# Peptides against a protein of PDB entry 2YKT: the designs that were tried, part 106

Target 1, 231 residues: chain A of PDB entry 2YKT
Amino acid sequence: SRSEEMHRLTENVYKTIMEQFNPSLRNFIAMGKNYEKALAGVTYAAKGYFDALVKMGELASESQGSKELGDVLFQMAEVHRQIQNQLEEMLKSFHNELLTQLEQKVELDSRYLSAALKKYQTEQRSKGDALDKCQAELKKLRKKSQGSKNPQKYSDKELQYIDAISNKQGELENYVSDGYKTALTEERRRFCFLVEKQCAVAKNSAAYHSKGKELLAQKLPLWQQACADPS

## One batch from the design tools (peptide; made by RFdiffusion4, then SolubleMPNN)

Design b2_p12_8_s4 (from b2_p12_8 with E4S)
Fold by OpenDDE base, seed 4:
Structure b2_p12_8_s4 (fold): chain B 231 residues (1-231), chain A 12 residues (1-12)
Amino acid sequence: as target 1 above (231 residues)
Amino acid sequence: SEPSNPWPELPE
């Protein structure tokens, strides 16, 4: 029946969220944590590299013929320090605004979805059983009427059952239809949240890249001419 | 009590 098909579709949406979306989201969070760790590792490794660059700058500053190049090397290290600070800020946002929030939601979602699905199933079954009962009673009544010498005795009851069946059928169809819309909305809420949080991450990432570009663009011409312009 | 939906409502 139409209602049975719609019911199956509704259950399949919940099943897809529980068995496909949520596990995939947990994996996404795990991959995000790995990515965060790797980027933190980059920050740490960069510190060592630019500290070593500072040491080279110190040596230049101690030289008689390359003193000005010491300042250039110090500036290079400082700019990169600022870039790394921006990366750390981006990572903080990535952790707090995306990973933590997704983790909290996915952790709670199993219990919520189970309860929501159970509620829907219970009510759907209740309405379905009530409909089936009325249909069965009508069938029994018709059999009794066919065997009776006075079929008209049962005509009013037959009409009552027909009306009851019609009403219960309509109620079931509406309930299942609304259930399906609700399930699709639940699925969309999850994807929408993910998209919105990824947009926030993208904005933070753009800010990091922009800051790095600006700092380097400002200083690079000065650094490029340093060897040709001995003081 | 029924568990609350952890996901926000869709934008209007």
Scores: peptide ipSAE 0.417, ipTM 0.903, DockQ to the pose 0.822
Fold by OpenDDE base, seed 5:
Structure b2_p12_8_s4 (fold): chain B 231 residues (1-231), chain A 12 residues (1-12)
Amino acid sequence: as target 1 above (231 residues)
Amino acid sequence: SEPSNPWPELPE
């Protein structure tokens, strides 16, 4: 029936969230943590490299003929420090605003979805059983009427059952239809949250790249001319 | 008590 098909579709949405979306989201979080760890590693390695560059700048500053190049090398290291600070800020936001929140939500979602699905199933079954009972009673009444010498005696009761069946059928269809819309909304809420959080990540990433570009664009021409302009 | 929905409502 139409209601049975819609019921199957509804249950399938919940099943897809529980068995596909949530496990995939857990994996996404794990991959995010791995990515964060890798970037932390890059940060550490970069620090070592630019600390070594500072040492080269110190040597230049102590020289007789290359003193001004020491300042250039120090500026290069300082720009890196500023870029790195921006990256660390982005990573902090990535962890606290995305990964932690997603982790908390996905851990709670199993209990929520199980309860929501159970509630839907219980009510759907209750309405279905009530409909089936009315249909069975009508069938029983019709059999009794067919064997009676006075069938007209049962006519009013038959009409009452027909009306009750119609009403219960409509109620069941509406309930299942609403249930399906609710289930689809639940699925969309999860994807929408992910999209919104990824937008925040994208904004933070853009800020990091913009800051780096700005700082380097400002200083690079100066650094490129440093050797041509001895003091 | 029924658990609350951990996900926010859809934007209007």
Scores: peptide ipSAE 0.418, ipTM 0.903, DockQ to the pose 0.829
Fold by OpenDDE base, seed 3:
Structure b2_p12_8_s4 (fold): chain B 231 residues (1-231), chain A 12 residues (1-12)
Amino acid sequence: as target 1 above (231 residues)
Amino acid sequence: SEPSNPWPELPE
């Protein structure tokens, strides 16, 4: 029946969220944590490299013929420091605005979805059982009427059951239809949240890349000319 | 009490 099909669809949406979306989201969070750790590792390794570059700049500054190149090397290290600071800000946002929030939500979602599905199933079954009972009573009444010497005695009651069945069928269909819309909305809420949080991460990432581009674009021409213009 | 929905409502 239409109601049975819609009921199956509704249950499948909840099942998909619980068995596909939530596990996949947990994996996404785990991969995000791995990515964060790797980027932190890059930051640490970069610090060592540019600290060593500063040391080279110090040596240049102490030299008789390369003093100005010391300043260039210091500027290179400073630009790197500023870029890394921006990266750290991006990583904090990545952790706090995306990973932590997703982790909190996915942890709570199993209990919520189980309760929501159970509530829907209970009410759907209640309406279905009431319909089945009414249909069974009508069948019983018709059987009794066929064996009766006065079938007209049961005509009014038969009409009442027919009307009741029609009403209960309509109510069940409406309830299941609304249930399906609700389930789809639940699924959409989860994807929408992911998209919105990923947009925030993207904005922060753009800021990191923009800052690096601007700083390097400003300084690189100066650095490229430094060897050609000895003091 | 029934658990609350951990996800925000859809934007208008």
Scores: peptide ipSAE 0.418, ipTM 0.902, DockQ to the pose 0.845
Fold by OpenDDE base, seed 1:
Structure b2_p12_8_s4 (fold): chain B 231 residues (1-231), chain A 12 residues (1-12)
Amino acid sequence: as target 1 above (231 residues)
Amino acid sequence: SEPSNPWPELPE
């Protein structure tokens, strides 16, 4: 029946969220944590490299013929420090605004979905059983009427069961239809949240790249001219 | 008591 088909579709949506979406989201969070760790590692390694660059700048500043190049090397290291600070801010937001929030939600979701599905199933079954009972009673009544010498005795009761069946059928169909819409909305809420949080990460990433671009664009021409124009 | 939905509502 139409209601049975819609019921199967509804249960399949909940099943897909529980068995596919949530496990995949957990994996996504794990991969995000790995990515965060790797970027933190880059930050640490970069610090060592640019600290060594500062040492080269110190040597130039101590020289008799390359003092101005020492300042250039110091500026290069300073620009890196500023870019790195921006990266650290991005990583902080990545952790707090994306990973932590997703982790909290996915942990709570199993209990919520189980309860929501159970509630739907219980009510769907209740309405279905009530319909089946009315159909069975009508069938029994018709058998009695067929064997009776006075079938008109049962006519009013037959009409009552027909009306009850029609009403219960309509109620079941509406309930299952609404249940399906609700399930699809639940699925969409989860994807929408992921998209919105990823947009926030993208904005923070854009700010990081923009800052780096601006700082380098300002200083690079000066650095390129430093060897050709001794002080 | 029934658990609350951990996900926000869809935007209008």
Scores: peptide ipSAE 0.413, ipTM 0.902, DockQ to the pose 0.829

## One batch from the design tools (peptide; made by RFdiffusion4, then SolubleMPNN)

Design b2_p13_3_s1 (from b2_p13_3 with T3K R6V)
Fold by OpenDDE base, seed 4:
Structure b2_p13_3_s1 (fold): chain B 231 residues (1-231), chain A 13 residues (1-13)
Amino acid sequence: as target 1 above (231 residues)
Amino acid sequence: SFKPDVTPEEDWS
């Protein structure tokens, strides 16, 4: 029946969220944590590299003929520090605004979806059983009427069952239809949340890249001229 | 303080 098909579709949406989306989202979070760890590792390694560059700048500053190049090397390290600060801000946002929030949601979602599906199934079955009962009683009444010498005795009751069946069928169809819309909305909401959180991450990433570009563009011409100037 | 049961709906908004 139309209601049975729509019921199956509704259950399949919930099933897809619970069995496909949520596990995939958990994997996404895990991959995000790995990515965060790698970026933290890069930040640490970069610090060591630029600290070593500062040491080279110190040596230049102590030299008789390369003193000005010491200042250049220090500026390079300082620009790096500023870029790293921006990266750290991006990473904090990535952790707090994306990973933590998704982790909290996906952990709670299994219980929520199970309860929502169970509620829907219980009510759907209740309405279905009530319909089936009315249909069975009508069938029983019709059999009794066919065996009776006075079929007209049952006519009013037959009409009552027909009306009840029609009403219950309509209620079931509406309930299942609304259930399907609700399930699709739940699915869409989860994807929208993911997209919105990724947009926030993208904005923060763009800010990091922009700041780095600006700082380097400002200083690079000065650094490129440093070796051309006679000490 | 009863943390209002943040309906799961509010959680994904």
Scores: peptide ipSAE 0.123, ipTM 0.687, DockQ to the pose 0.177; fails the geometry check
Fold by OpenDDE base, seed 1:
Structure b2_p13_3_s1 (fold): chain B 231 residues (1-231), chain A 13 residues (1-13)
Amino acid sequence: as target 1 above (231 residues)
Amino acid sequence: SFKPDVTPEEDWS
C-alpha cells in the first residue's frame, strides 16, 4: 500500500542518518583533528626556521658592510610571525567552533534518533493494528450476514465499520506522511548545521590568506631593492 | 512515553 511504502521510506531516512551520516561525521571529525595537528606542526617548524633567520639578521647587523640587510631580515621574520599568529587564531576557531561542536552533537544524536524512530514505529504500529482489527471485524460481520436469513439486520453495523476503516486509513496515511516530512527535516537540519559550521571555517581561512597577502605585498618591494646600491 | 531528552532543535540548532 501507499502507506506501507511511505513507512519504509521514513524508516530508511532514520536508518541512513544513524548508519551512514553519523559514522561519516565521526570520521570527518577525526580527519579534522588530524588536519589541525598537522597545521600546528607547520607552525612549530616555521618558528624554528624564522628564529634561525633572525640569527642571520643579527650577524648582518654586526657586519661592517651589510648592516642595513640586518633590518630587512628582521622584517621578514616579523611579517612571518604576524602571519603565523593569524593562522593560530584560525586554528582556535576551527577547533572550538567546528570540531568541538560537531563532536558534542554526534555523541548525543544516536540516542535521540533511536528514541525518535522507536516513538514513530510504536505509534505507526498502534494505528496499523487498530485499522487491521476494524477490517477483521468487518470481515467477520460480512460472513455472519451471508449465513443469516435476515442480512438487513447487519447493514447499519457494516456501514459503521466501513466509515471507521476509512477514517482510520486516512489517519494512518496522514501520520506516516507527517513522519516522513519530520524525518527528512531531521536529515536536512544535520547537513545544514555542517554547512553553516564549514562556512565559519571558510571565513576564518579567507581572513588568514588576506592578512598574509597584505603584509607580503606591502614589504616585498622594499626587500627586493635592499641589495641594490648601498644607501 | 519515551520523550527524547533533547529536542531536534537543541541537537542541531
Scores: peptide ipSAE 0.115, ipTM 0.698, DockQ to the pose 0.349
Fold by OpenDDE base, seed 5:
Structure b2_p13_3_s1 (fold): chain B 231 residues (1-231), chain A 13 residues (1-13)
Amino acid sequence: as target 1 above (231 residues)
Amino acid sequence: SFKPDVTPEEDWS
């Protein structure tokens, strides 16, 4: 029946969230933590590289013929420091605004969804059982009427059961329909939350990339000219 | 009835 099909669809939405979405989200969080760790590792490794570059700048500054190149090397290291500071700010946001919040939500969600599904199933079954009972009573009444010498005696009661069945069928269909809409809304809310948090990360990432691009675009022409200028 | 301690709206809000 239409109600049975919609019931199956409703249960499948909850099942999909619990068995596919939530595990996938946990994996997404884990991959995010790995990415964060790798970026932190890049920051640390970069510090060592640019500290070594500063040392080369010191040597240039001590030379008779390359003193101005020392300043260039120091500027390169300083621009990198500013870019790394912006990266650290982005990583803090990535951790606090995305990973932590998703982790908190996914941990609580299993219990919530299980309870929501159970509530829906209980009420759906209750309405279904009430309908089945009325249908069974109507069937019994019709059997009695067919065996009776006076079938008219049961006519009013037959009409009452027909009306009750129609009403209960409508109530069941409406409840299952609303249940399906609710389940789809629950699924959509989870995706919307992910999208919104990822938008915040994207804004912070854009700020990081913009700052780096601006700093390098400003300085790179000066650095490129440093070796071409006759000293 | 175990009311989910967190309302559905608050959980993913």
Scores: peptide ipSAE 0.115, ipTM 0.684, DockQ to the pose 0.301
Fold by OpenDDE base, seed 2:
Structure b2_p13_3_s1 (fold): chain B 231 residues (1-231), chain A 13 residues (1-13)
Amino acid sequence: as target 1 above (231 residues)
Amino acid sequence: SFKPDVTPEEDWS
């Protein structure tokens, strides 16, 4: 029946969220944590590299013929420090606004979805059983009427059961339809949440990239000319 | 204290 098909569709939406979306989201979070760790590792390694560059700048500043190149090397290290600060801010946002929030949601979601599905199934079954009971009683009544010498005696009761079946069928169909819409809304809400959090990360990432581009665009021409000037 | 049942709507808002 239409109601049975829609019921199966509703259950499949909940199953898809629990068995496909949530495990995939957990994997996404894990991959995000790996990415964060790698970027933190880059940040640490870069600090050592640019600290060593500062040392080269100090040596240039102490030289008789390369003093101006010391300032260039210091500027290079300073620009890197500013870029790195933006990266660290992006990483904090990535952790706090995406990973932590998704982790909190996905951990609670299994219990929530299980309860929601169970509630839906219980009520759907209750309405279905009530319908089946009325249909069975109508069938018994019709059988009794067919064997009776006075079938008109059962006409009013037959009409009452027909009306009750129609009403219960309508209630079941509406309930299952609403259940399906609710399930689809739950699925959409989860994807929307992911998209919105990823948009926040993208915005913070854009700030990091913009800062780096601006700083390098400003300074790189100056650094490229530094060796052309005789000391 | 029953943590208020985070309404399903609040959980992914």
Scores: peptide ipSAE 0.124, ipTM 0.687, DockQ to the pose 0.209; fails the geometry check

Design b2_p13_3_s2 (from b2_p13_3, 4 letters changed)
Fold by OpenDDE base, seed 5:
Structure b2_p13_3_s2 (fold): chain B 231 residues (1-231), chain A 13 residues (1-13)
Amino acid sequence: as target 1 above (231 residues)
Amino acid sequence: AFKPDVTPEEDWA
């Protein structure tokens, strides 16, 4: 029946969230933590590289013929420091606004969804059983009427069961339809939350890249000219 | 009835 098909669809939405979405979200969080760790590693490695560049700048500053190149090397290291500070701010936001919030939600969600599915199944079954009972009683009444010398005696009671079946069928169909809409809303809400949090990450990433581009665009022409200008 | 302490609406809003 249409109600049975929609019931199966409703259960499949809850199962898809529990068995596909939530495990995939846990993996996404794990990959996010791995990415955060790798970026922190890049930060540390970059510090060593640019500290070594500063040392080369010190040597240039001590030379008689290359003093101005010392200042260029120091500026290169300073621009890197500013870019690195922006990266650290982005990583803090990535951790606090995305990873922590997703971890909190995914841990609570399994219990919630299980309870929501169970509630839906219990009420759906209750309405289905009540419908089946009325249909069975109507069938018994019709058999009794066919064997009776006065079938008209059962006419009013037959009409009452027909009306009760129609009402219970409508209630079941409406309940299953609303259940399906609710399940789809629950699924959409989880994806919307992920999209919104990823938008925050994208904004922070854009700020990091913009700052780096701005600083380098300002200084790079000066650095490129430094070797062409006679001291 | 396990009242989810946090309504699903509050938890994924």
Scores: peptide ipSAE 0.110, ipTM 0.719, DockQ to the pose 0.290; fails the geometry check
Fold by OpenDDE base, seed 2:
Structure b2_p13_3_s2 (fold): chain B 231 residues (1-231), chain A 13 residues (1-13)
Amino acid sequence: as target 1 above (231 residues)
Amino acid sequence: AFKPDVTPEEDWA
């Protein structure tokens, strides 16, 4: 029946969220944590590299013939420090605004969805059983009427069961339809949340990349000319 | 009826 098909679709939405979406989201979070760790590793390694560059700048500043190149090397290290600060801000946002929030939600969601599905199944079954009972009683009444010498005696009761079946069928169809809409809304909310949080990460990443590009574009021409000027 | 401690709307808002 249409109601049975819609019921199967509703259950499949909840199953897809619990068995496909949530495990995939947990994997996404794990991959995000791995990516964060790698970026933190880059940050640490970069600090050592640019600290060593500062040391080269100190040596240039102590030289008689390369003193001005010391300032260039210090500027290179300082620009990197500013870029690194932007990366650290991006990483904090990536951790706090995406990973932590998704982790909290996915952990709670398994219990919530299981309860929501169980509630839906219980009420759907209750309405279905009530409909089946009325249909069975009508069938019994019709059998009694067919065996009776006075079938007209059962006509009013037959009409009452027909009306009750029609009403219960309508209630079941409406309940299952609303259940399906609710399930689809739950699925959509989860994807929308992921998209919105990923948009926030993208904005923070864009700010990091923009700042780095601006700083390097401003200074790189100056650094490229530093060796052309005789000391 | 299991009342989730957090509403679905609060969890995925």
Scores: peptide ipSAE 0.112, ipTM 0.727, DockQ to the pose 0.310; fails the geometry check
Fold by OpenDDE base, seed 4:
Structure b2_p13_3_s2 (fold): chain B 231 residues (1-231), chain A 13 residues (1-13)
Amino acid sequence: as target 1 above (231 residues)
Amino acid sequence: AFKPDVTPEEDWA
């Protein structure tokens, strides 16, 4: 029936979220944590490199003929420090605003969706069973009427069952239809949340890249001229 | 009745 088909579709939406979306989201979070760890590794390695560059700047500053190049090397390290601060802010946002929030949500969602599906199934079955019972009673009544010498005795009761069946059928169809819309909304809001959180990450990443570009574009011409100027 | 600790709206808003 139309109701049975829509019921199957509704259950399939919940199953898809529970069996496909949520496991995939857990994997996404795990991959995000791996990415964060790698970026933290880059941060640490970069610090070591630029600390070593500062040491070269100190040596230049102690020289008689290369003192001004010491200042250039220190400026290079300082620009790196500023870029690194922007990266750290981006990473904090990535962790706190995306990964942590998704982890909390996906953990709670398994219990929520199981309960939501069970509630829907219980109520759908209750309405279905009530309909089936009325249909069965109508069938029994019709059999009694066909075997009776006075079929007219059962006419009013037959009409009552027909009306009850019609009402229960309509209620079941409406309930299943609303259930399907609810399930699709549950699926959509999860994807929307992911998209919105990724947009926040993208904005923070753009800020990091913009700051780096700005700082380097400002200083690079000065650094490129440093060796051309006689000391 | 399963009382989720968080409402659906709170979970995915």
Scores: peptide ipSAE 0.115, ipTM 0.724, DockQ to the pose 0.293
Fold by OpenDDE base, seed 1:
Structure b2_p13_3_s2 (fold): chain B 231 residues (1-231), chain A 13 residues (1-13)
Amino acid sequence: as target 1 above (231 residues)
Amino acid sequence: AFKPDVTPEEDWA
């Protein structure tokens, strides 16, 4: 029946969220934590490299003929420090605004969805059983009427069962239809939340790249001229 | 009536 098909679709939406989306989201969070750790590792390695560059700048500043190049090397290291500070801010946002929030939601969601599905199934079954009972009673009544010398005695009761079946069928169809819409809304909310949080990550990443571009664009022409003008 | 401790709106708004 149409109601049975829509019931199966409703159950499949909840099952897809529980068995496919939530495990995939847990994996996504794990991959995000790995990515964060790798970027933190890059920041640490970069610090060592630019600390060594500062040491080269110190040696230039101590030289007789290359003092001005010492200042250039120090500026290069300072610009890098500012870029790395921006990266650290982006990583904090990535952790606090995406990973932590997704982790909290996915842990609560399994219990919630299981309960929501169970509630839907219980009520759907209750309505279905009540409909089946009325249909069975109508069949019994019709068999009794066919064996009777006075079938007209059962006509009013037959009409009452027909009306009750029609009302219960309509109620079941509406309940299952609303259940399906609710399930699809639950699925959509989860994807929308992921998209919105990923948009925040994209904005923070754009700010990091913009800051780096601005700082380098300002200083790079000065650094490129430093070797052309021997002082 | 199973009251979910957290509503879907609270969990995914």
Scores: peptide ipSAE 0.118, ipTM 0.724, DockQ to the pose 0.337

